# Peptides against a protein of PDB entry 7SID: the designs that were tried, part 125

Target 1, 151 residues: chain A of PDB entry 7SID
Amino acid sequence: LHMYLMLLKELPGEEYPLPMEDVLELLKPLSNVCSLYRRDQDVCKTILNHVLHVVKNLGQSNMDSENTRDAQGQFLTVIGAFWHLTKERKYIFSVRMALVNCLKTLLEADPYSKWAILNVMGKDFPVNEVFTQFLADNHHQVRMLAAESIN

## One batch from the design tools (peptide; made by RFdiffusion4, then SolubleMPNN)

Design b2_p27_1_s3 (from b2_p27_1, 19 letters changed)
Fold by OpenDDE base, seed 2:
Structure b2_p27_1_s3 (fold): chain B 151 residues (1-151), chain A 27 residues (1-27)
Amino acid sequence: as target 1 above (151 residues)
Amino acid sequence: DEEKLKELKEKQAKLEPLVLESLEKSS
């Protein structure tokens, strides 16, 4: 875990989009890591903060690549999982804050949720619709962050 | 929670590529 998180931390230093092959390699173990540490709030927060840089890379990539589709799918899988557990009230506000930041970045890349769609329990949830739910979050800081992201 | 997470992973892994492929054809 420590080594993997360290690799994710190095992404902020990149001034250009990473090759999609590299992004995919970073995303492959992510789902498993999230599953193993889903109950650890601090680890989840750290993961969500680090994957923000991955989102930026995904948004700048061409959609006609199979690797791009795979990477986007794997990323959305993770976001969907965190969203699902958030709905079940499994995460504290600080984790939800990090999730909102991820959703904000997704909306910047896909404001109409053409491809940014979360599948949860057999149902599809466009990220723009998911994002609006955080405007009504129980924690004031989460609501404020969500509201600031719209303007 | 583990079973639900597994379900999400399986469904998302299948759905997202299909959605993206559809966008490629329409663009």
Scores: peptide ipSAE 0.076, ipTM 0.570, DockQ to the pose 0.079
Fold by OpenDDE base, seed 3:
Structure b2_p27_1_s3 (fold): chain B 151 residues (1-151), chain A 27 residues (1-27)
Amino acid sequence: as target 1 above (151 residues)
Amino acid sequence: DEEKLKELKEKQAKLEPLVLESLEKSS
């Protein structure tokens, strides 16, 4: 876990985008890691903070290549899982803050949710619609962060 | 783009049950 988190942390951001093949290799273990440590709030927060760089990288890409779609699928699956568990009130505010930041970054790249759509339990949830739900979050800091993203 | 979006959804659909099944059983 620690080695993986280190690699995830050191991922270059928007200034130095990685080849999609490298992004895919990094994303492959992510679902399993999230599943194993889903009850560890600190690990989940750390993961969400680190994948911001991945979001920025994916945001610079389009859906022209299969590798891009594969990477986006891998990533969105994880985000969808975090969102689903958030709806079940499984995560504290700090984790939700990190999730909102991820969603914010996605919306900056895809404001109309052309590709940023969460498929959870067979249903599609555009990220722009998902994001609005955080405007009514129980924690004031989460609401404020969401509101700042809209304005 | 519609076909590409469909493919993206299919990729999520293949991965999501494996993740959520494990999560739901333990939660």
Scores: peptide ipSAE 0.156, ipTM 0.678, DockQ to the pose 0.756
Fold by OpenDDE base, seed 4:
Structure b2_p27_1_s3 (fold): chain B 151 residues (1-151), chain A 27 residues (1-27)
Amino acid sequence: as target 1 above (151 residues)
Amino acid sequence: DEEKLKELKEKQAKLEPLVLESLEKSS
């Protein structure tokens, strides 16, 4: 786990995106890792914080490549799962903070939700719509983070 | 873009149930 998380953390930023093939390879085990550690709030927080780099990489790519679509799908599935569990009050505020940061970064990368759409339970939820829900979060820091992202 | 988006949604739709089932298991 720690080695994997380290790899995620060391991903280059938006200025120097990795080849999508490499991003995809890093994303492949992500869902499993999230599943295994879904009850570990600290690990979930760390994962969400580290995948911010992935979001930046995904944002630099268009949907012309199948690998891009695959990577985006893999990533959005994980984010959707975290969001879903958040709605079920499974995560503490610190995890929700990290999730909001991910959503914020997604919106920055795709402000018009061209690809940043969460598919949960067969329904599509644009990230901007999902993001606004955190404006009413029970924790003030989450609300504040969400609010500053809109401004 | 619509067709590409459709593909993205399909990929996500295939993965989402499996991930959610795993994440929600015994939660």
Scores: peptide ipSAE 0.143, ipTM 0.672, DockQ to the pose 0.780
Fold by OpenDDE base, seed 1:
Structure b2_p27_1_s3 (fold): chain B 151 residues (1-151), chain A 27 residues (1-27)
Amino acid sequence: as target 1 above (151 residues)
Amino acid sequence: DEEKLKELKEKQAKLEPLVLESLEKSS
């Protein structure tokens, strides 16, 4: 786990995105890792914080490549799962904070939600619509973070 | 782009049930 998280953390910044093939390799074990540690709030928070780098890489890619669509699909599936469990009140505020940061980064990369759409339970939820729901979060810091993220 | 987006949604839809089942099974 620690090695995997380190790899996620040390991803190049937005200015130097990884090849999509490398991004795919990093995303492959992500769902399994999330599943194994779904009950550990601290690990979930850490995962969400580290995948911010993945969002930056995905955001600079176009949808022309099948590998790009595959990577985006895998990533959005994980984010959608975290969001779904958040709606079911399974995560504490610190995890929700990390999720909001992910959504914020997605909006920066795709402000019109052209590809940043969460598919959960057979329904599509554009990230911009999902993001606005956190303005009514029960925790004041989550609301504040959501509010300051609106451009 | 609509066709590409459709493909993206289909890929995500195939993965989503497996991930949610795994995450919610013991929750």
Scores: peptide ipSAE 0.155, ipTM 0.681, DockQ to the pose 0.767

Design b2_p27_1_s4 (from b2_p27_1, 19 letters changed)
Fold by OpenDDE base, seed 2:
Structure b2_p27_1_s4 (fold): chain B 151 residues (1-151), chain A 27 residues (1-27)
Amino acid sequence: as target 1 above (151 residues)
Amino acid sequence: EEEKLKKLKEIQKKQEPKVLESFEKSS
């Protein structure tokens, strides 16, 4: 876990995007790691904070690439899972804060949710619609973070 | 474009079971 988290942390951002093949290699174990540590709030927060770099890379990629679609799909799966468990009130505010930051970066790359659509339990949830729900979050810091993205 | 979205959905559906395992279960 520690080695993997370190790799995620060191991932180049928007300024220096990696080849999509390399991004894909980093994403391959992500769903498994998230599954193993889904109940660990601190690990989940750390993962969500580090995958912000992945979003920045995805935003700079060509949508026509098969590897891009694969990477986007794998990433959205993880975000969708965290969103789903958030709806079930499984995550504390600090994890939700990290999730909102991921959604913010997604919206920066795809403001109209052309590709940023969460498919959870067979239903589609555009990220822009998902994001607005955090404006009504029970925790004031989450609401504030979400509100800052609107301005 | 619609085909691209379909592919994204399929990828998510394929990977989703790995992460959406019961939260109450231990790893």
Scores: peptide ipSAE 0.224, ipTM 0.732, DockQ to the pose 0.635
Fold by OpenDDE base, seed 1:
Structure b2_p27_1_s4 (fold): chain B 151 residues (1-151), chain A 27 residues (1-27)
Amino acid sequence: as target 1 above (151 residues)
Amino acid sequence: EEEKLKKLKEIQKKQEPKVLESFEKSS
């Protein structure tokens, strides 16, 4: 786990994108890791913080490539799962903070949610609308983080 | 663009059961 997480964290950002084939290989274990540690709040927080680099890398790519769509789809599936469980109040505020940071980075790459749309249980949740939901979060730090992402 | 978004949604739908079903397990 630790080795994989460090690999995610050390991923080059927007200025130095990886080949999409390499991004796909990195994303392959992600859903399994998230599933395995879904009930460990600290691990979930760490995962979400580390995938920020992945978001930055994906945001610089176009959607014309099938590999790009595949990578984005796999990533959004994981984020959608965290979002779904957040709506069910299964994550503490520190995990929600990390999720908001991921969503913030997505909006920086796609301000109008052209592709940054979470499809969960057959429903679409555009990331810009998801931010609006976090403005009403029960924890003040989450609300503040969401607010600064918009302003 | 609409077609691209459609394909992206389809990818999520195909991958979703793998993640959500695991997340929703009782233990």
Scores: peptide ipSAE 0.214, ipTM 0.727, DockQ to the pose 0.763
Fold by OpenDDE base, seed 4:
Structure b2_p27_1_s4 (fold): chain B 151 residues (1-151), chain A 27 residues (1-27)
Amino acid sequence: as target 1 above (151 residues)
Amino acid sequence: EEEKLKKLKEIQKKQEPKVLESFEKSS
């Protein structure tokens, strides 16, 4: 886990994007890692904080690449799962804060929601719409962060 | 664009059940 988290943390951001093939390889175990540590709020927070760099890489790539679509799809699946569990009140505010930051970065990378659409339980949720939902979060800091992200 | 989005949805639909099932087991 620690090595994986380190790899996520050290991922080059928007300034020096990784090849999508490398991003895809990095994302492959992500869902499993999230699943294994789903009950560990601190680990989930850390994961969400570190995948911010992944979002930056995904946002710079075009949708014409199969690897890009695959990477984006796998990433969105994980984010969608966190979103779903958030709706079920499974995560504490600190995790939700990290999720909002992740979604904020997604929106910055894809302001027109060309690909930043969460498909959860057969329904589409544009990231901008997801932000709006966090405006009603139970924790004031989450609401504030969400509001700042919309502006 | 529609086809691209369709592909993204398909990927999510394919993987989501496994992920959600795993997460829901923690309940």
Scores: peptide ipSAE 0.230, ipTM 0.734, DockQ to the pose 0.717
Fold by OpenDDE base, seed 5:
Structure b2_p27_1_s4 (fold): chain B 151 residues (1-151), chain A 27 residues (1-27)
Amino acid sequence: as target 1 above (151 residues)
Amino acid sequence: EEEKLKKLKEIQKKQEPKVLESFEKSS
């Protein structure tokens, strides 16, 4: 876990995107790691904070290749799962804060929702609509963070 | 572009059940 988290943490920012092949390699274990530590709030928060780099990287890519679609799809699936479990009140506010930051970064990378659409339980949820739900979050800091992307 | 988006959604549909199942497992 720590080695994987270190790799995520040390990813170059938006200024230096990784090759899509490298992104795919990083995404391969992501769902398994999230699943294994799904009930560890601190680990989930850390994961969500580190995947911000992945979001920034994906935002620099286009949808012209199968690898790009694969990477985006795998990533959005994980984010969608976190959001789904958040709706089921499985995560504390600090994890939700990290999730909102991730979604905010997605919206910044794709403000027109060309690819930033969560497909959860057979339904499509554009990231901007997901933010609307966080405006009604029980914790004031989560509401405030979500509002930054709306206003 | 629309076709590309459809493919992206299909990838999510294929991956989601396994991910959600893993999150919901008790052990």
Scores: peptide ipSAE 0.218, ipTM 0.728, DockQ to the pose 0.832

Design b2_p27_2_s1 (from b2_p27_2, 17 letters changed)
Fold by OpenDDE base, seed 2:
Structure b2_p27_2_s1 (fold): chain B 151 residues (1-151), chain A 27 residues (1-27)
Amino acid sequence: as target 1 above (151 residues)
Amino acid sequence: SSSSRKKEEDEEIDKIWDEQMEEYKKL
């Protein structure tokens, strides 16, 4: 876990994007890691904080469209799980804060949610619509973070 | 009890994750 998280943390930003094939390889363990630690909210928070670097690489206009869609799909499926659990009030505010940061970063890369769409329970939820829900979060810090992201 | 509630919450977390992982497999 620690080694994987370190790799995610050290990923380059949008200025120096990795080949999408490399991003895809880095994403492969993510679902397994999340699944293994899904009950540990501290680990979930840490994971969400570190995958921010992945998001910056997902917004690429790459010629390899299949790998791009695959990488985006894999990542968004994982984010969808965290969002779904948030809707079901299973995660504490610190995890929700980390999730908001992920969603904010996604919106920076895709402001109109052309590809940033969460598929949960067979339904599509554009991130721009999902994000507005955090403006009404029960925790004041989550609301503030969400509000700051709009400005 | 707190322990019982945590167990229930964990089971619900499991259910939601397992459901979403089925979608992941379809990718």
Scores: peptide ipSAE 0.645, ipTM 0.930, DockQ to the pose 0.698; fails the geometry check
Fold by OpenDDE base, seed 1:
Structure b2_p27_2_s1 (fold): chain B 151 residues (1-151), chain A 27 residues (1-27)
Amino acid sequence: as target 1 above (151 residues)
Amino acid sequence: SSSSRKKEEDEEIDKIWDEQMEEYKKL
Protein backbone atom coordinates (compact mmCIF):
# COMPACT_ATOMS: atom_id res chain seq x y z
CA LEU B 1 0.00 0.00 0.00
CA HIS B 2 2.66 2.50 1.00
CA MET B 3 4.69 1.94 -2.13
CA TYR B 4 1.66 2.30 -4.35
CA LEU B 5 0.55 5.48 -2.62
CA MET B 6 4.02 6.95 -2.97
CA LEU B 7 3.91 6.25 -6.67
CA LEU B 8 0.57 8.01 -7.01
CA LYS B 9 1.82 10.96 -5.00
CA GLU B 10 4.86 11.46 -7.20
CA LEU B 11 3.00 11.56 -10.50
CA PRO B 12 3.65 14.58 -12.69
CA GLY B 13 0.98 17.23 -13.02
CA GLU B 14 -0.94 18.40 -16.04
CA GLU B 15 2.06 20.36 -17.26
CA TYR B 16 3.86 17.09 -17.88
CA PRO B 17 1.12 14.55 -18.45
CA LEU B 18 1.91 10.88 -18.67
CA PRO B 19 0.79 8.85 -21.64
CA MET B 20 -2.72 7.64 -21.00
CA GLU B 21 -1.48 4.07 -21.27
CA ASP B 22 0.73 4.69 -18.25
CA VAL B 23 -2.14 6.27 -16.36
CA LEU B 24 -4.20 3.17 -17.01
CA GLU B 25 -1.49 0.96 -15.58
CA LEU B 26 -1.35 3.09 -12.46
CA LEU B 27 -5.12 2.93 -12.04
CA LYS B 28 -5.36 -0.85 -12.29
CA PRO B 29 -4.68 -1.59 -8.62
CA LEU B 30 -6.58 1.44 -7.31
CA SER B 31 -10.01 -0.16 -7.10
CA ASN B 32 -8.60 -3.18 -5.31
CA VAL B 33 -6.67 -1.06 -2.83
CA CYS B 34 -9.68 1.10 -2.10
CA SER B 35 -11.93 -1.89 -1.72
CA LEU B 36 -9.49 -3.62 0.59
CA TYR B 37 -9.24 -0.66 2.95
CA ARG B 38 -12.81 0.59 2.56
CA ARG B 39 -13.47 0.22 6.30
CA ASP B 40 -10.37 2.16 7.34
CA GLN B 41 -11.18 5.84 7.11
CA ASP B 42 -7.59 6.95 7.71
CA VAL B 43 -6.40 4.91 4.78
CA CYS B 44 -9.31 6.14 2.67
CA LYS B 45 -8.32 9.72 3.45
CA THR B 46 -4.74 9.02 2.45
CA ILE B 47 -5.78 7.34 -0.78
CA LEU B 48 -8.00 10.26 -1.75
CA ASN B 49 -5.24 12.74 -1.00
CA HIS B 50 -2.74 10.85 -3.10
CA VAL B 51 -4.96 10.28 -6.15
CA LEU B 52 -5.13 14.04 -6.73
CA HIS B 53 -2.12 13.73 -8.97
CA VAL B 54 -3.90 11.11 -11.05
CA VAL B 55 -6.82 13.46 -11.65
CA LYS B 56 -4.48 16.00 -13.20
CA ASN B 57 -3.50 13.42 -15.78
CA LEU B 58 -7.05 12.49 -16.78
CA GLY B 59 -7.98 15.73 -18.52
CA GLN B 60 -5.77 15.30 -21.55
CA SER B 61 -6.47 16.52 -25.09
CA ASN B 62 -7.32 13.14 -26.57
CA MET B 63 -10.64 12.93 -24.76
CA ASP B 64 -12.24 10.82 -27.46
CA SER B 65 -9.68 8.04 -27.27
CA GLU B 66 -10.60 4.66 -25.88
CA ASN B 67 -7.76 4.75 -23.37
CA THR B 68 -8.84 8.13 -22.06
CA ARG B 69 -12.43 7.02 -21.59
CA ASP B 70 -11.26 3.84 -19.92
CA ALA B 71 -8.97 5.66 -17.48
CA GLN B 72 -11.61 8.22 -16.65
CA GLY B 73 -14.22 5.54 -16.20
CA GLN B 74 -12.10 3.45 -13.86
CA PHE B 75 -11.21 6.44 -11.73
CA LEU B 76 -14.72 7.87 -11.60
CA THR B 77 -16.13 4.52 -10.58
CA VAL B 78 -13.87 4.55 -7.53
CA ILE B 79 -14.74 8.15 -6.71
CA GLY B 80 -18.38 7.21 -7.10
CA ALA B 81 -18.02 4.66 -4.33
CA PHE B 82 -16.55 7.24 -1.97
CA TRP B 83 -19.30 9.69 -2.85
CA HIS B 84 -22.03 7.11 -2.37
CA LEU B 85 -20.68 6.22 1.06
CA THR B 86 -20.52 9.92 1.87
CA LYS B 87 -24.19 10.28 0.96
CA GLU B 88 -24.90 7.40 3.30
CA ARG B 89 -22.99 9.23 6.06
CA LYS B 90 -20.35 6.55 6.41
CA TYR B 91 -17.26 8.75 6.24
CA ILE B 92 -16.05 11.32 8.75
CA PHE B 93 -15.29 14.91 7.82
CA SER B 94 -11.61 14.31 7.09
CA VAL B 95 -12.46 11.80 4.38
CA ARG B 96 -15.09 14.14 2.97
CA MET B 97 -12.48 16.91 2.90
CA ALA B 98 -10.23 14.72 0.81
CA LEU B 99 -13.11 13.82 -1.48
CA VAL B 100 -13.98 17.49 -1.99
CA ASN B 101 -10.40 18.11 -3.07
CA CYS B 102 -10.67 15.30 -5.59
CA LEU B 103 -13.92 16.69 -6.94
CA LYS B 104 -12.42 20.17 -7.10
CA THR B 105 -9.53 18.89 -9.17
CA LEU B 106 -11.94 17.09 -11.48
CA LEU B 107 -13.88 20.30 -12.00
CA GLU B 108 -10.68 22.16 -12.80
CA ALA B 109 -10.10 19.68 -15.60
CA ASP B 110 -13.77 19.49 -16.62
CA PRO B 111 -15.70 22.54 -15.38
CA TYR B 112 -18.92 21.55 -17.10
CA SER B 113 -18.77 17.87 -16.17
CA LYS B 114 -18.67 16.64 -19.74
CA TRP B 115 -16.82 13.52 -18.71
CA ALA B 116 -16.59 13.97 -14.93
CA ILE B 117 -19.76 12.06 -14.17
CA LEU B 118 -20.22 9.63 -11.31
CA ASN B 119 -22.23 6.55 -12.13
CA VAL B 120 -23.76 5.10 -8.98
CA MET B 121 -26.49 2.48 -8.89
CA GLY B 122 -27.01 2.90 -12.61
CA LYS B 123 -27.58 6.65 -12.38
CA ASP B 124 -25.36 9.47 -13.58
CA PHE B 125 -24.36 12.28 -11.25
CA PRO B 126 -22.38 15.14 -12.81
CA VAL B 127 -19.54 16.19 -10.52
CA ASN B 128 -20.51 19.86 -10.72
CA GLU B 129 -23.90 19.00 -9.27
CA VAL B 130 -22.42 16.59 -6.74
CA PHE B 131 -19.96 19.22 -5.62
CA THR B 132 -22.65 21.73 -4.67
CA GLN B 133 -24.01 19.27 -2.12
CA PHE B 134 -20.91 19.75 0.00
CA LEU B 135 -21.85 23.40 0.47
CA ALA B 136 -24.48 22.06 2.83
CA ASP B 137 -22.23 19.55 4.60
CA ASN B 138 -22.77 19.15 8.33
CA HIS B 139 -19.15 19.95 9.12
CA HIS B 140 -18.08 23.58 8.85
CA GLN B 141 -14.64 22.81 7.44
CA VAL B 142 -16.14 20.78 4.62
CA ARG B 143 -18.54 23.61 3.78
CA MET B 144 -15.71 26.10 3.84
CA LEU B 145 -13.51 24.01 1.59
CA ALA B 146 -16.34 23.52 -0.86
CA ALA B 147 -17.13 27.23 -0.86
CA GLU B 148 -13.51 28.12 -1.52
CA SER B 149 -13.31 25.62 -4.35
CA ILE B 150 -16.21 26.94 -6.43
CA ASN B 151 -14.10 29.90 -7.54
CA SER A 1 -23.75 -2.08 21.56
CA SER A 2 -21.07 0.05 19.99
CA SER A 3 -19.45 -3.04 18.57
CA SER A 4 -22.70 -4.19 17.02
CA ARG A 5 -23.28 -0.80 15.44
CA LYS A 6 -19.81 -0.76 13.97
CA LYS A 7 -20.31 -4.21 12.53
CA GLU A 8 -23.53 -3.11 10.91
CA GLU A 9 -21.87 -0.01 9.49
CA ASP A 10 -19.03 -2.08 8.11
CA GLU A 11 -21.47 -4.42 6.43
CA GLU A 12 -23.20 -1.47 4.82
CA ILE A 13 -19.86 -0.17 3.59
CA ASP A 14 -19.16 -3.61 2.16
CA LYS A 15 -22.47 -3.69 0.35
CA ILE A 16 -21.99 -0.30 -1.25
CA TRP A 17 -18.43 -1.02 -2.33
CA ASP A 18 -19.28 -4.43 -3.71
CA GLU A 19 -22.12 -2.94 -5.72
CA GLN A 20 -19.88 -0.26 -7.17
CA MET A 21 -17.17 -2.79 -7.98
CA GLU A 22 -19.67 -4.68 -10.08
CA GLU A 23 -19.99 -1.52 -12.14
CA TYR A 24 -16.23 -1.36 -12.34
CA LYS A 25 -16.12 -4.83 -13.87
CA LYS A 26 -18.41 -3.66 -16.66
CA LEU A 27 -15.97 -1.02 -17.87
Scores: peptide ipSAE 0.644, ipTM 0.930, DockQ to the pose 0.709
Fold by OpenDDE base, seed 4:
Structure b2_p27_2_s1 (fold): chain B 151 residues (1-151), chain A 27 residues (1-27)
Amino acid sequence: as target 1 above (151 residues)
Amino acid sequence: SSSSRKKEEDEEIDKIWDEQMEEYKKL
């Protein structure tokens, strides 16, 4: 876990995007790691904070590539799990804040949620719609973070 | 008890994650 998290943390940002193939390889363990530590909210928070670097690489120019779609799909499925659990009030505010940051970064890459769509329980939820829900979060810091992200 | 509540919460987390991971496998 620590090695994987370190790798995610040290990924280059948007200015120096990795090849999508590399991003895809980095995403492969993500679902397993998240699933393994799903009960540990501190780890979940850390994961969400570290995958921000990956998110910045998902909005690359070559949006039509199979690898891009695959990477986006894998990532969004994982984010969908975190969001679903958030809706079910299973994660504390610190995890939700990390999730908001992820969603914010997704919206920066895809403001109109053309590809940033969460599929949960067979239903599609555009991230822009999902994001606005955090404006009504029960925790004031989450609401504030969401509001700051919009304004 | 707090322990029983945590167990219940964990099981619910498991359920939701497992469900979403099934979707992940379909990608």
Scores: peptide ipSAE 0.646, ipTM 0.930, DockQ to the pose 0.684; fails the geometry check
Fold by OpenDDE base, seed 3:
Structure b2_p27_2_s1 (fold): chain B 151 residues (1-151), chain A 27 residues (1-27)
Amino acid sequence: as target 1 above (151 residues)
Amino acid sequence: SSSSRKKEEDEEIDKIWDEQMEEYKKL
């Protein structure tokens, strides 16, 4: 776990985006790691904070290729799980804040949710619609973070 | 008890994750 998290944390920024092929390789273990530590909210928070670098790489490709669609699909499936658990009130505010940051970054890359769509229980939820729900979050810091992301 | 409530919560988390992972396998 530690090695994988460090790898995610040290991904290059927007100035030097990774090839989509490399992004796919990094995403392969993500679902397994998240699933394994799903009950540990501190680990979940850390994972969500570190995958921000992946989101930035996904949004910069601007190319419709099989690899891009595959990477987006794998990533959004994982985010969908975190969102679903959030709706069921299973995650504390610190995890929700990390999720809001992920959704914010997705909206910056795809403002109209053309590809940023969460599929949960066979239904599609555009991220722009999902994001507005955090404006009414029970925790004031989550609401504030969501509000800052709109302007 | 606290332990029984925590166990129930964990089982609900497990269920949601397992369902979503089935969707992941279809990709």
Scores: peptide ipSAE 0.641, ipTM 0.929, DockQ to the pose 0.714

Design b2_p27_2_s2 (from b2_p27_2, 17 letters changed)
Fold by OpenDDE base, seed 2:
Structure b2_p27_2_s2 (fold): chain B 151 residues (1-151), chain A 27 residues (1-27)
Amino acid sequence: as target 1 above (151 residues)
Amino acid sequence: SSLEEKKKEDEEIDKIWDEQLKEYEAK
């Protein structure tokens, strides 16, 4: 876990995007890691904070690439799980804060949610619509973070 | 009990994750 998280943390920013093939390789273990630590909210928070670097690489991708769609799909599947659990009130505010940051970064890369769509329970939820729900979050800091993202 | 409640929460987390990952794998 620690080694994987370190790799995610050291990913280059938008200025120097990695080849999508490399991004895809880095995403492959993500679902497994999340699955192993899904009950540990501190680890979940850490994972969400570190995958922010992946989002930056996904935003500059060629949408026509199969690898791009695959990478986006793998990432959004994980985000979808975190969002679904948030809707079910299973995650504490610190995890929700980290999730909002991920969603904010997604919206910066895809403001109109052309590819940033969460598929949960067989239904599609555009991130721009999902994001507005955090404006009504029960925790003050989550609402504030969401509001700051709109301005 | 608090332990029982946590166990239930964990099981619900498991279900949601399992369902989400299963749906993706099926695509």
Scores: peptide ipSAE 0.595, ipTM 0.901, DockQ to the pose 0.782
Fold by OpenDDE base, seed 3:
Structure b2_p27_2_s2 (fold): chain B 151 residues (1-151), chain A 27 residues (1-27)
Amino acid sequence: as target 1 above (151 residues)
Amino acid sequence: SSLEEKKKEDEEIDKIWDEQLKEYEAK
């Protein structure tokens, strides 16, 4: 886990985006790691904070390739799980804040949710619609973070 | 008990994750 998290943390920024094939390789273990530590909210928070770098790389591709679709799908599957658990009130505010940051970054890359769509329980939820729900979050810091993302 | 409540919560988390990952793998 520690090694994987360090790899995610050390991803290059927007100035030097990774090839999509490299992003895809980094995403392959993500679902498994999340699944293993799904009961540990501190680890979940850390994972969400680190995958922000992946989101930035996904948004910069602007290419419709098999690798891009695969990478987006793998990432959005994980985000969908976190969102679903949030709806079920299973995650504390710190995890929700990390999720909001991920969703914010997705909207910056895809403002109209052309590809940023969460599939949960067989239904599609565009991220722009999902994001607005956090404006009504029970925790004031989550609401504030969501509001700042709109302006 | 607190332990029983935690166990129930963990099982619910497990169910949601397992379902989400299963649906993706089936596509």
Scores: peptide ipSAE 0.593, ipTM 0.899, DockQ to the pose 0.770
Fold by OpenDDE base, seed 1:
Structure b2_p27_2_s2 (fold): chain B 151 residues (1-151), chain A 27 residues (1-27)
Amino acid sequence: as target 1 above (151 residues)
Amino acid sequence: SSLEEKKKEDEEIDKIWDEQLKEYEAK
């Protein structure tokens, strides 16, 4: 886990995007890692914090390529799970904070949620709409972070 | 008990994750 998280953390930023094939390889174990540690909120927080670097590599120019769609899909599936659990009030504020940061970064890459759409229970939820829900979060720090992310 | 409640919460987390991952695999 630690080694994998380090790799995610050390990904280059938007200025130096990796080939989508490389991003896809890095995303392959993500769902499994999340699934293994889904009950540990501290680990979940750490995962969410480290996958922030992946988001910067998902908004590349070849948005219509199969590899791009696949990479985005794998990532959004995981984010969708975290969001769904948040809706069900299963995660503490620190995890929600990390999730908001992920959603913020997604919106920076896709402000109009053209591809940043969470599919949960067979329904599509655009991230821009999902994000606004955190403005009404029960925890003040989550609300503040969400509000700061609007600008 | 608190332990029983935690177990129930964990099971709910399991269900949500399993469903989410299953739906993705079906695509």
Scores: peptide ipSAE 0.595, ipTM 0.900, DockQ to the pose 0.799
Fold by OpenDDE base, seed 5:
Structure b2_p27_2_s2 (fold): chain B 151 residues (1-151), chain A 27 residues (1-27)
Amino acid sequence: as target 1 above (151 residues)
Amino acid sequence: SSLEEKKKEDEEIDKIWDEQLKEYEAK
C-alpha cells in the first residue's frame, strides 16, 4: 500500500502527462487497494488525495481511444463507490473533503461531464450534478470547499 | 453496542464496494 500510494503521489502533473498506457497500469491495482482498505477512512482519504494526479492525466488524453475509456471507466468506478458511500453517510468529513477535491479536478478536466459520469447501481450520475450536492453537506468545511470550487 | 454498530457499518461498506466493483466487471 505504502509503495503504491507513494507512486501515485509522485505522478507528474499536467505539465508532464503520462502516456495512457502508464495511467492504465497505475489504475489496475486501484480498485483492489480501495477494496482492501475501504473500512479505513484514513487510508481512503489518502488514496483520494493521491489519485488527484491520475485525474489530471486522464483529462489530457485522447478521449476517443479505447484505452482512455478503459482508464476513465476504472477510475470512475472507484469514485462512484466513494460517492455512493458518501450518500449513505458512511464516510467522515475528511474523506468527503478529499472526494470533493477529486470531483473538482474531474470537472476541471470535463466541465460538462461528457465522460465524467458516475455509474452507480446501474444509473448514471454526471459529476457536475453530483458535485452540487456537496453544497448542502452537513459539514461546514465540505460546503465551503464545494462552494469555492464552483467559483 | 458500539462494536456491533461498527461491524454493521463495515458490512454495509463491504456490500456497496462489492456491488460497485461487480457491476463494473460485468460490463
Scores: peptide ipSAE 0.594, ipTM 0.900, DockQ to the pose 0.792

